# Designs tried in a protein design run: peptides against a protein of PDB entry 8HF1. Part 6

Target 1, 320 residues: chain A of PDB entry 8HF1
Amino acid sequence: NVMLYATKPTEVMVSFPHQEQVLTVTRLISAEIEKFYVSLDLMNIGVQPIRRSKSLQCLRDPSKKSFVKQLFNDFLYQMKEYGIYAASIAIISLIVEFDIKRRQAETLSVKLMHRTALTLCEKIRHLLVQKLQDMTYDDDDDNVNTEEVIMNFSTPKVQRFLMSLKVSFADKDPKDICCLVFVERRYTCKCIYGLLLNYIQSTPELRNVLTPQFMVGRNNISPDFESVLERKWQKSAIQQFRDGNANLMICSSVLEEGIDVQACNHVFILDPVKTFNMYVQSKGRARTTEAKFVLFTADKEREKTIQQIYQYRKAHNDIA

## One batch from the design tools (peptide; made by RFdiffusion4, then SolubleMPNN)

Design b1_p8_5_s1 (from b1_p8_5 with S1M)
Fold by OpenDDE base, seed 3:
Structure b1_p8_5_s1 (fold): chain B 320 residues (1-320), chain A 8 residues (1-8)
Amino acid sequence: as target 1 above (320 residues)
Amino acid sequence: METYPRVS
């Protein structure tokens, strides 16, 4: 009886220094968002009709104000966790969303609320772009997308992630690469995707090697709120990854939703592994021979992370 | 110039 020991992926833990220094621009942006929340709470937008979802669960449609705050809170998270370069990409998603909601506004008061949010996003975008330009001699927006600008304006976590990609994939055959990148939040997928496009384009060793895609999990709140466009994008992105037209996929919680992706040779966990399920499912995608499962941890959290991963590994071996 | 610490 040759017990075919399923080749367990090699676990790699990459440490990064904790970010102690908060950039002045990040503090300014946070303060502007806090001031906006005070103003938003004072806005009279009237009583919002409760949209009954067709599914019997009266999911409280978040108030239009709560949704605005959610988007800015998610932006603040992206800026904190990934840095101001990633934030410059993330803010564009907010601009698009608030412009759509402004156009769809049923009342003048709601239209004004979304317009005020949009105006703040444009101010934030300007502050971020201006800060990225501090490293450029020319005021041209195109000069902010260099490898050096990306690295200097990304958090130590993102820097280590990008370095790990470069070391792992420089000058490799694209066909030999099947890479997953797991992130915690849905909005991080788009942000890291945009960052990777610019980084790959600015890194000669990766330009013809990595072709990224992203896939966001289904909206846990309601599949009915997924735009037809988002569903089409997800299906197209998955198909491109299956066909080998993309070889790096950025995912948030996708595996919990039964989205089957092919066996991968690299799995990167960019954010902390918070659950046993996340550990098992993400690691379970690293199924090829010599597959790597790469975790990132802050130096200050290294011991705690090691102990947590050890407990998850033990629990997984006791069930398998 | 104020940037994030460069990881070596």
Scores: peptide ipSAE 0.624, ipTM 0.964, DockQ to the pose 0.684
Fold by OpenDDE base, seed 2:
Structure b1_p8_5_s1 (fold): chain B 320 residues (1-320), chain A 8 residues (1-8)
Amino acid sequence: as target 1 above (320 residues)
Amino acid sequence: METYPRVS
């Protein structure tokens, strides 16, 4: 009996100051989305015929309005939780989605709805980029991707996360790094991936050290072209991480579905741990002797987070 | 200029 002494990862809790200040641009964007929801509710898009052969999404939202609201609600969440720099990346994903849906629209009314959503996304993108440019002397888009711009336009949580990456991985051998970053929402994976690409490229100590990849959950929704691309991307991303061509993987709850990812030496939980299963499964990926399991908490929520993690740790020790 | 507070 080789007792695999599963070396319990070192649990680290990183605190960040509570974000009290809401940027004026964030309030403006939120107000524009709220106005758009009122306009969207007034849009007559007709009853779409429930064709049995179309994706479970078309069955869930015959009006397609709830899907539009879901994308903007996810964007609002990302802007609030990660900041306006992350939001500038997140809005591009909405632009792509609404352009695809606009092209796939079978009716003029649905096409117009997605066009109106797309127009709002372009306005939001302009407001975000203009705000990022407040730190730049030149209107050059490349100048908004500096470490300074990223840090000043990211929430305290994201700043602490980026600092933790820099401290953990500066000037290390890429082969010695196997890092997972867990986020709650699927769309956050792509947003944080884009942010990390720009941050790594702007940070000399992390250039050629960290190679990020992202993985989103299987969309159980039928094989629209998007779902085929997502599945191909997911397979490629996992393979790159297995082959060591990527050493940092951003994932949502997807690793819960039994995707065999190699033993990691770092696991970052960027969002609050909401379930015992998430705690056990994410922590169970940190298997090396020096493995770190890093949690982020607001200072105001620190005691509550400590108590919750203590309960999960106790429950895990009672089962093991 | 309005930015997020820098964490030290």
Scores: peptide ipSAE 0.627, ipTM 0.965, DockQ to the pose 0.698
Fold by OpenDDE base, seed 5:
Parts: structure tokens; sequence; C-alpha cells
Structure b1_p8_5_s1 (fold): chain B 320 residues (1-320), chain A 8 residues (1-8)
């Protein structure tokens, strides 16, 4: 009985310089959001009617102001962690969400609140796009989607990730690729997906090689908050990845939610591994003979990351 | 022009 030793994936740690420099545009955007929070706190939106189907979230924020702040805080995180290019994509998701909420508003005061948030998002979008255009000669929005613009306006972390994809997949057969990209936050899946679409389209050696998709985990708090569109998208994205019509899947905690993802030859962990379960589950998807498990770490956090991964590896070997 | 540091 040749015990087929389950081929342990090759673990690779990619270091990147810690991003200490804050771009002037990011400071301006942060200051505009802070000013908006002061204005938002002064808004009288009245007592919202008690709907019988108030999920626990609607009980936590009867004013719906905390939800608005959450979306902007999530955007600020994306802008910090991934850069202004990723932020230019992320802001579109806020625009869509606030326009939906504005249309669904039951009161004029709530409608006005979401309209004010939407107006700020449009201002932020213009500031971001204008900054991306500083590298372009033409005012055409399509000129901001070049490899050079993407790389110069992405954080060192995202640059290393994109370089790792290019080195790993340039001129390969699409059928030989099954790639997972894990991110911490649900909204990051869509942001990195949009970034990858533009990067792949701008990179000749990847255009016909990588076909990305993304999965947003189910909203554990209430399936009623999952838009019909999000549920349809998730089902379609999973099916495309299973059928081989997509060969790169961006996901968050999808594995914890019981979504069966196939065995892959590449697993990228873009964000820090915060739990042993995440380490085991994500690494456990890299099951092919030449599978790679790639971690990204800031140089400043390198030693801490090494120790954490060593502890997880030890604990995994003790239970296996 | 203000950009992020380029990685090698």
Amino acid sequence: as target 1 above (320 residues)
Amino acid sequence: METYPRVS
C-alpha cells in the first residue's frame, strides 16, 4: 500500500514594503468623510417605523446612520490597504448601494441622508479618477486602466500580488490553472475582482489566460439582506469556476459557509491569516501535486507572520 | 507626481 502522501503544497511567503506614505488625495478624501460624519450626526431622520421583520441589524441602528458610516469605513480600509486604484472601483459599490437605499427610502429625511452620502461618493470618485488621470495624456476614462496606472496607484501589497500572478501565469494554458485568492473582507472580493479585470485586460500575457470570478460569502445575519442579484451572481460565479469557464476565484470566508470549492493548484492569501481555521481550510484547497500556497506579508510583520504560520503548521501536523 | 513606491 503506497500511502499516497497527500502532496503538501509548497508554501511561499512574499514580502512587501510597509506602506507608510499617505497620498495627498487619500488625506483629502478622509477629511471629506470625517466632515460628512459630523453632518450626518446632526441630521434628524426621525423615528423609523418598526417593521415586523426587523433583523437584529435594524434593531442596532434605528436611524440607519451606522450602516452609512460602516460603508464609508469599509471604503477607507480598502483605500488604505489596496490603494487609490482599488478605491476608484470600491467607490462604485457604495454609489450603487446608496442609490438603491435612496430609492427604497420610506421617508424624505432618510432619502435625503442617502442622497447626501451618494453626492459625497460621486465627489470621491471624481477625486480618485482625476488622480489616476495624472499619468494619462487624454481625459478618457479608459486610459486609466493601463498596467502602469494600476501599478503606480496600488499599494506595494497589491503590486506584489499582481507581479506574483504575472510570474505564475504568463502565457500558460488556461485549463492548467485553478487559482483561489483569499481576502479578509467581503467587499474586498468585488474590489479586487474589478482591479484584476482591468489588470488582465491591460496585460497581454494574461488576457487569454486568466478569467476571474468572485464569491461574496452569505450574509450570516439575514439571508433577506442578500439581494436577489447577489445570490444569482454567487451561483453563477461558483458554476463558472466549477465548469472551468473561470480559473481564478476571489473569496472571503466562503469555505466556512459550506461552499464546496474544488481543489486548486494555486492559493493566494492576500490578507493576513488571522485564524487557524482559515489557514487549514485555505491551505487544504491547494491539493494538486505542484500546488502553491502563497502568503503576503509586510516586511515589518514578517517575523510575526513566520511565527504565526509556524504555530499553525505545527498545530495542523499534530492533528493530522 | 505622487504615487505609491514601486516594488522590484
Scores: peptide ipSAE 0.615, ipTM 0.963, DockQ to the pose 0.694
Fold by OpenDDE base, seed 4:
Structure b1_p8_5_s1 (fold): chain B 320 residues (1-320), chain A 8 residues (1-8)
Amino acid sequence: as target 1 above (320 residues)
Amino acid sequence: METYPRVS
C-alpha cells in the first residue's frame, strides 16, 4: 500500500496559458469525423454472433461501431489536449489498428466499415502532415520533426512540459536520471512517446541524455485478451527502465496494477490529477526530498488546482 | 501561418 510512505518530494506547479484558439485544421478534422459518424450510424453491419473466443470488446459491442467511435474520440482528445503534432503520431496508431481489424473482418460489411475508417485516418494524416509542412521549405516529411515544428504545433501544456524537461535534464548524466511521466489515457502514452523521441532527437542537449519508454496499463478486463505482443512489450519496457537502459517512463495507471517501479528523482503529471489515489500513488514514486513532483495546470484553473492539491496533501499527511 | 501560441 503506497499510502504508508510519507514521501516529501518537492512539489512544483507549472502554469500554462489556456489554449482558446482552435486551429482551422483541427476544426476541419473534427467536422470530417462527425460526418463519418453519421455515415457509420447508417451502415448495416448485421448482428454478429457472440463467439466465446472473441475479444470481450466483441461481447460489449456486437456492431463494432462503438469501438471505432472510441478510437476516433480518443484521437480527438489527444489532438485537443496535446496539439496537431501529437495528433500526427496518434493517427498512425489508428491506421495500424483499423488495418488489423480490416484484415481480421469475418464479413464484407465489417471489412468495408474498417476500410472506410482507415481511409478517413489517411485523409486526417495528410491534413496534419500538410499543416506541419507549412513551417518547412521542403516537402520532405523528415523536416517536420524539428524542435521548432514540435513546439509551434504543440499545445501550451506540451510546450511547458518539453521546456521543463530541457531545463531539468540538459547535459546531465543519463545515469542520474530516473523520470516518470504520468498521463490520463493509455493511448496518450504512445503519442507522447513518439513526440518525445522526435523532440529528444531534435534537441542536442537531450540527445544521449534521455532514453524514453512507455508502459500501457494492463487491460483489467482479462490478461487473456491482451495481445502476447503487448504483454511482451510491457515486460521489456519495465526491464529496460529497471536496468537503466531507459531513464524516462511514460505511464497511465501502472501503479494500480501492482507494477513495481523504482523510486524516481522526477515525477511529471502531464494531465490533471483527478483522484486522491492518483496523487498518492504518483507522488509515492518520488521518495527523496530532492525528488521533484511536477504538476501542470492551465492559468484559468490554477486556483482550483491549488485548492485540490492542498486538499490531497492535507489528506495524505493525516494518513501518513 | 496558424500555430499554437508560443510560451515564454
Scores: peptide ipSAE 0.622, ipTM 0.964, DockQ to the pose 0.713

Design b1_p8_5_s2 (from b1_p8_5 with S1M S8P)
Fold by OpenDDE base, seed 5:
Structure b1_p8_5_s2 (fold): chain B 320 residues (1-320), chain A 8 residues (1-8)
Amino acid sequence: as target 1 above (320 residues)
Amino acid sequence: METYPRVP
């Protein structure tokens, strides 16, 4: 009985230049969101009737203003971390969410609040799309999805990630690929998915090689807030990845939620590994022969990242 | 034109 020692994945650290420069468009968008927060704080939305379900009492801001601010803060994070191209995709998710909330509004004041948020999202979308079009000769929205536009309007982190995908998977058999991409935040899964769809479509070497999907972790706080559509999408995405109809899966803390993802030959950690559990669980999915575990780090954070990964590796070897 | 720096 040769115990096939589970081949430890090859750990690779990819560094990228720290993004110090803030684009003028990102400053404008941030300032518009800040102005909106001042306006939002002045909005009288009334006392929401406390729906008597005792158990969920503490966490819902009765004003629902906190949720609006959370979505815009999450958008600002995506714009900062992934760039204005990713932000142009991320803003669509806010538009969809605020339109749903506007339609579901029980009061005129709440309806107006979500309408105002939606109007700001449309303005932000136009500012982003207009900026992407600065590289295009034609005003056609379809021309903003080129490899060149994606690369020039993505952060150094995203550029290095896309380059790493191209180098790793160019002209390979799609059947030989089982790739996980881990991100920190649930909303990033959908944003990076949309970015990857456009990048793969614009990159001939990847167009018939990579088929991406995304998993959004279950909202543990309330399964009632998961739309029937989101639950159906998650089940379909997982099944497509299991059946090999998708060979790249973008996920967040999905593994903590007990979603059994198959063993993969590539695991990319796009965002910083903040916990030992995330390190062990994500690395533990790179189980195939010659599996790669790829970490991304800013040059400025490289030494700190090396030390953290060393500590996690040591702790993992002491338990295993 | 203002873009992100291209990674080599």
Scores: peptide ipSAE 0.614, ipTM 0.963, DockQ to the pose 0.699
Fold by OpenDDE base, seed 4:
Structure b1_p8_5_s2 (fold): chain B 320 residues (1-320), chain A 8 residues (1-8)
Amino acid sequence: as target 1 above (320 residues)
Amino acid sequence: METYPRVP
């Protein structure tokens, strides 16, 4: 129970300007997804046999449509919260998932549904890549991975996060770094991981300093091959972080699953701290006074965030 | 060109 550790890390709050401007490409993509939802609701995919998964009484939506909508809703969230550059990475994960589901489809109607979703993802990918190329002189896809493109096509939150990493870790010894990055959603872990790989590669001061990994929470939804590969990958990523072969770990609510991660000298909370449990669990990984616990807040929400963190700090001190 | 505002 992380509650038993009286941790006194240095708490830092980083403010960023609220992003009010919605880019034209973001509006176009949102409108294409909305049109697709109307089309998806009209698709007759038949009644799927209720496979009783032995472990989860959760009625898999017999339509499989809710899962398709969930993936696109998670993509829309990532595009809004992290920006176009992060969205260009996030869409690749949807492409892979819908291609797997298309190949695994037991019926022609389900196969067609996943094919239509895949075609939309490919269209979205082209719109995103074309927008990233607006800053490049060459039509070469590799030129979109520069520090400048990443910064200009990332939200103010992500820009402040990347700047905070650069300031915190530029030209440091990799062995002195043990960093956690907490995000709200499991799919964000992989998206921010891909963004960080490209940013680190494009930033000379970080290229040989930061080695990122990510952890995704246990997908209890299926004992299928995907869940075995995901579990193997998670174990490997955790082991690399324990061995010091990775020094930055991106994670969601994985601490609730009893994954023992060592004490870290930096903890970044990229998304809002929504629960007292998340505050205590994440802060409990920064165990020394020299350790930094960094929170990000929009300027418009700064006062509300300060009050919320003060309440959590008080409640934690009353129990410790 | 339409981009996100650069944070200082």
Scores: peptide ipSAE 0.617, ipTM 0.964, DockQ to the pose 0.714
Fold by OpenDDE base, seed 2:
Structure b1_p8_5_s2 (fold): chain B 320 residues (1-320), chain A 8 residues (1-8)
Amino acid sequence: as target 1 above (320 residues)
Amino acid sequence: METYPRVP
């Protein structure tokens, strides 16, 4: 048994300034969502018949209102944590989901509820795009995807992340890169993926260097909740990353499910490490001699983060 | 123009 002494990855902590400023547009959007929740609570959608054969989601929320609120709460979190630019991508995912739910609606009342949610999403999209256009001279949608727009409309956390990618991977051979990016929430994977596609395309030093993919963990709740499309996407994304056709993979808690991703030379933890298991599993993917394990912390939370990582490192060394 | 602060 050659214990391959997996060279312990170099742990790097990148700090970013705490975001004190909340943009006026984010307050407006939050207020519009809150008004919508009041309207949603007043909507009579009737009691939906609990059909045993349709997905356990219909069993969890017979009213389907909690699911609508969950999607908007997830959007609000993305807008807060990643910024206006990421929110402009995230809102498209809500539009798609509510349009699907509107088409699948079995009652006029449920159809109207999803239509009202969709109308709000279109209003939010307009407010976000209009805000991104404040930096552009022309109303051309292509001008909102520049490095400058992305950076100015991303949170300090996302700015530091993008800068760390640029510094780490500028003008490198794509074959020498195997990067994982961990995020806390499933919906964040797609949002950060879209942001990275646009950032890489707008950044000459990263063009043809980074090829991103994203993967979301399987819902621990019944395979019937994952669309056939989502399952196909996950399999394809993993295969592309294994084959080297993608060299950056954005993951949520997917590694907990025993998905074997190759040994990586870079692991970025974009969101706070909340569990010892997340620390061990994510760090355990950085297996090359020059492997880096990079975490991001707000300056105000730096000491607390250092102490937490020290505790996890100690606990890991006591088990190993 | 209101943007996020640019991180140095």
Scores: peptide ipSAE 0.622, ipTM 0.964, DockQ to the pose 0.702
Fold by OpenDDE base, seed 3:
Structure b1_p8_5_s2 (fold): chain B 320 residues (1-320), chain A 8 residues (1-8)
Amino acid sequence: as target 1 above (320 residues)
Amino acid sequence: METYPRVP
């Protein structure tokens, strides 16, 4: 009996220094969002009609105000966890969403609410872009997408992630690469995708080596709220990754939703592993003989992370 | 210039 020991992926833990310093621009943006929340709470938008979902579950259609606050809270999370450069990409997604919601507004009061949110997003975008330009001699927007600007305006976590990609994939054959990057939040997928596009374009050793895609998990709240465009994008992105037209996939919780992605040789976990299921499912995608499973941890959380991963590894070996 | 610390 040749026990085909399924080659367990090599687990690698990469440490990064904890970011204690909060940039002045980040504080200013946070304060502007807090002021906006006070104004938003005072806005009279009237009673919102309860949309009956076709599924008998009365999904409380989140109040239009709650949705606005959710988007800004997600933006604040992106800015804190990934930095100013990532935030400059994330804010564009809010601008697009609020412009759509403004156009779809059934009442003048709701239209005004989304317009006010959009105006704040434009102000935030200008503050972020202006800060990225502090490293450029020229006021040209094109100069903010250099490797140096990306690295200096990204958190230590993102810097270590980008360095790990460069070390792992510099001058490799694109065909030999099948990489997954797991993130916790759906909005992070698009933000990190945009960051990676610019980083790869600015890094000669990764040009024509890495072709990224992103996949957002299905909306846990209702498949009916997933736009036809989002579903088409997901199907196209998965197909490109299966066909080898993309060799790096950024994903959030995709495996819990039954989206089968091919066996990968690299799996990066950019955010903390919060659940046993996330550990097992993400690690279970690193199935090649030389597969690497890479975790990122802050130095201050290193011991706690080691203990947690040891517990998950033990629990997995007791079930398998 | 105020930036994030560079990781060594």
Scores: peptide ipSAE 0.619, ipTM 0.963, DockQ to the pose 0.700

Design b1_p8_5_s3 (from b1_p8_5 with S1M S8E)
Fold by OpenDDE base, seed 4:
Structure b1_p8_5_s3 (fold): chain B 320 residues (1-320), chain A 8 residues (1-8)
Amino acid sequence: as target 1 above (320 residues)
Amino acid sequence: METYPRVE
């Protein structure tokens, strides 16, 4: 129980300008997904027999349509919150997932549904990559991974986050760094991981300083081969972070599952702190006064964020 | 060219 440690890290709040402008490409992609939802609702995929596996209380919509919509809704969230560069990485995860589901399809109708979703993801990927290439002189896909492209096609929140990493860790000894990055959603972990790999590789001051890993929550959904691979990968990522082979870990609220991660000298909260539990658990990883606990807030939400954090700090001090 | 606003 992380609540037992009266941790007094240095709390830092970083503000970023609110993004009012929606890029034309993001509107186009959103409209294509909405059209796809209309088409998806009209698809007759048949009634799948409810396999009452007692342990899988997940409301498996017998149609599997809800899962398809969830993946696209998570993609739309990532595109909105992190920008089109992050979205270009996020869409690859959807492509992989829908290709797996297409291959595993027990019926032709389900296979066709996943194929249609996959075709939409490929179209979205093309639109995103084409937009990233607007800054490149050469049509080579490798040229879209520059610091400039990443910064120009990331939201102000992500830009401030990347700047905060650069300022905090430029030319430091990798051994002196133990950093956690908290995000709200499990799928964001992989997306931000891919973004950070490219950003670190494009930033000379960070290239040999930061070695990122990510940790996704246990998908209790299926004992399938994929869930075994995910669990093996999670164990490996945690072990690399414990051994100091990785010094930056991106995680969602998975620390609730009793993953013993060591005390860190930096904790970044990339997404809004929505619960007192998230505040205490994330802050409880920064155990020293020299440790930094960094929060990000939009300028328009700054006052509300300050009040919320003050309430959480007060409540934490009343328990400690 | 449409990009996100650059943070200073």
Scores: peptide ipSAE 0.621, ipTM 0.963, DockQ to the pose 0.704
Fold by OpenDDE base, seed 3:
Structure b1_p8_5_s3 (fold): chain B 320 residues (1-320), chain A 8 residues (1-8)
Amino acid sequence: as target 1 above (320 residues)
Amino acid sequence: METYPRVE
């Protein structure tokens, strides 16, 4: 009986300094969103029709106001966790969503609400872009996508992540790379994807080496809220990764949904591992020979993270 | 200029 010792991936923990200082632009944007919430609460948009989802569970469609607040709260999370460069990409997704909702508005009051949200997003975009331009001598928008601008306007966590990618993949053969990047939130997938596209284009050693793609989990709320475009895009993204047309996949904790992604040689966990299931499922994708499982932790949370990972390892060995 | 701390 050759016990096929499943080659356990090499676990690596990368630490980063905790960011205590909040940028002035981040405080200004947060204050503008808070002022907007006060105004939003005062808006009379009338009684919203309860959409009966075809699923027997009366999923209370979140109020149109609650959805607006959710998008801005998710944006504030992206800005805090990943920095103002990632936020400059994340805000575009809000602009697109609020423009769609504005056009789909059945009432003038709802149309006005989404218009006001859109106007705030454009103001936020301007504040972010202007701040990125502080490092550029020329007012040309193209100059904000340099490696230097990306690094200086990303949180220490994102900086360590990008450095780890550069060290891991510089001048490697693209065919030898199968990389997963796990993030906690679905909206993080898209902003980290956009950040990686710009970083790879600005980093010669990664040009033609890394071809990123992203996938978002199925909306836990209902399959009916997943646009036909999102479903087509997810299928295409997974297929590109299977065919080797993409060699780096950013995903939220989608593995719980039974999405079969191939065995990878690199798995990066960008956000804290909050559950045993996330640990097992993500680590379980690092199955190739010499596979690496890379975790990121703030220095202040290092001891707590070590203890948590030890408990997960123990629990995994007890069930395996 | 106000930026995030550079990680070395």
Scores: peptide ipSAE 0.623, ipTM 0.963, DockQ to the pose 0.690
Fold by OpenDDE base, seed 2:
Structure b1_p8_5_s3 (fold): chain B 320 residues (1-320), chain A 8 residues (1-8)
Amino acid sequence: as target 1 above (320 residues)
Amino acid sequence: METYPRVE
């Protein structure tokens, strides 16, 4: 009976200062989105033909307006939680999505709705890029991808996360790294992935050390809307992580879907742990002898977070 | 210039 001493990962709580200051550009963007929602509610897109697509999602929003609002609400969340730099990446994903929806529009009114959303996204992109350029001498887009710009235009949470990566992985052998990063939302995976690519490229001690990938949970509600490309990307990303061609994987809720990812030596929880299941599943991936399970908390929420994690740890020990 | 506070 080899008692596999499940080497309990070292739990680390990283605190960051609460972001009280709302940047003027963030307020402006929020106000532009609110104005757009008023305009969107006034848009008459008519009765949309109920496509007999068996997907429950097409039945939920015959107006297609709720989907538009969902994407902008997810963007607003990303801008608030991760900052302007992350938002500049997130907005590109909205641009791509609305351009696809505009091209797929069955009616002129729906096409116009997606065109209006796209026009707002381009305005938001311009405002974000212009703000990132406040730290640059040249209007060159490449100059906005420096470590300094990334750090100064990221929230304290993201700054602490990036610092924790730098401290944890600077000048290490890529083969000794198997890292998971958990985020709450699907769209955050791609946003944080893009941010990490630029940060790693701008940080010499992480160049050729970290190779990130991302994966998102399958949208269980509508497998038909998952593009063949998204499914291919997920399979490729998982395979690259399994083969060691990627050593950092960004995930949203993916462990619930039975995706067997390797035993990791680092697990970062970037967003608050909301459920006991998320705590157990994410922690259960940190299985090496020196495994670290890293949580991030705002200083003001530190005591509450410690108490919550203590309760989860106790409950886990009572079941195990 | 308006930025996020730098974490030390």
Scores: peptide ipSAE 0.623, ipTM 0.964, DockQ to the pose 0.698
Fold by OpenDDE base, seed 5:
Structure b1_p8_5_s3 (fold): chain B 320 residues (1-320), chain A 8 residues (1-8)
Amino acid sequence: as target 1 above (320 residues)
Amino acid sequence: METYPRVE
């Protein structure tokens, strides 16, 4: 019995320039969110009935100011890490969420809070779209989805990621591709999915090659907060990836939740690997012959990343 | 025009 030693994936580290410069539009948006936080803190939403849910669930009550701030902080993170183009997609998720919460609001004060948040999101969306249109000759919103606009309004990290996809998959047979893209945060899965849809559509070499899906891990804290639609969509997305109808899956910590994803030939880690478990689990999905495990790092963090990956590799070899 | 630096 030749134990087919599972060929260790080829580890590749892709560096990108550290983005220190903040665009004027991102400063403006950040300042608008900060002003909104001051206003939000002054809002009297009343005493929310303490639903008898344990103390940790109380912090995540979607009717609370903290949840509103969390969504905007998550948006600010996406805008910083992925850029204006990704932020233009990310803001739509906030709009949808705040509209749902506005409709579900049991009190007028909570309804008004979510309405104010929604109004800010629409303002942010307009600022982002207007900035993307600075590269377009036509005022048509559809013209902002070009490869050029995506690349110019994405962070160096996202640019290097998209370039790595293009180099890796240009003109390949879609059947030969099984790709995972790992991101740190749940909301990033949907944002990068939307970005990839537009990038693939704008890139002829990828249009008939890559079919992306995204997977958001189950909200372990309350399955009751997962909409029936989200659960159906997640099941469908996983099934499409298993059936080969999708060949690129964007996921977060989903592998920790026991979702068995097939063996992949490409694994991209878009965000920094923060845990040994994430390293082992994500790398452990790159199981095919000639599998690639691609990490992205800022040039400034390159040495630290190398050392961290070396420690993880050492620890993995000591256990395996 | 203010954009992100292009990676080569």
Scores: peptide ipSAE 0.613, ipTM 0.962, DockQ to the pose 0.712

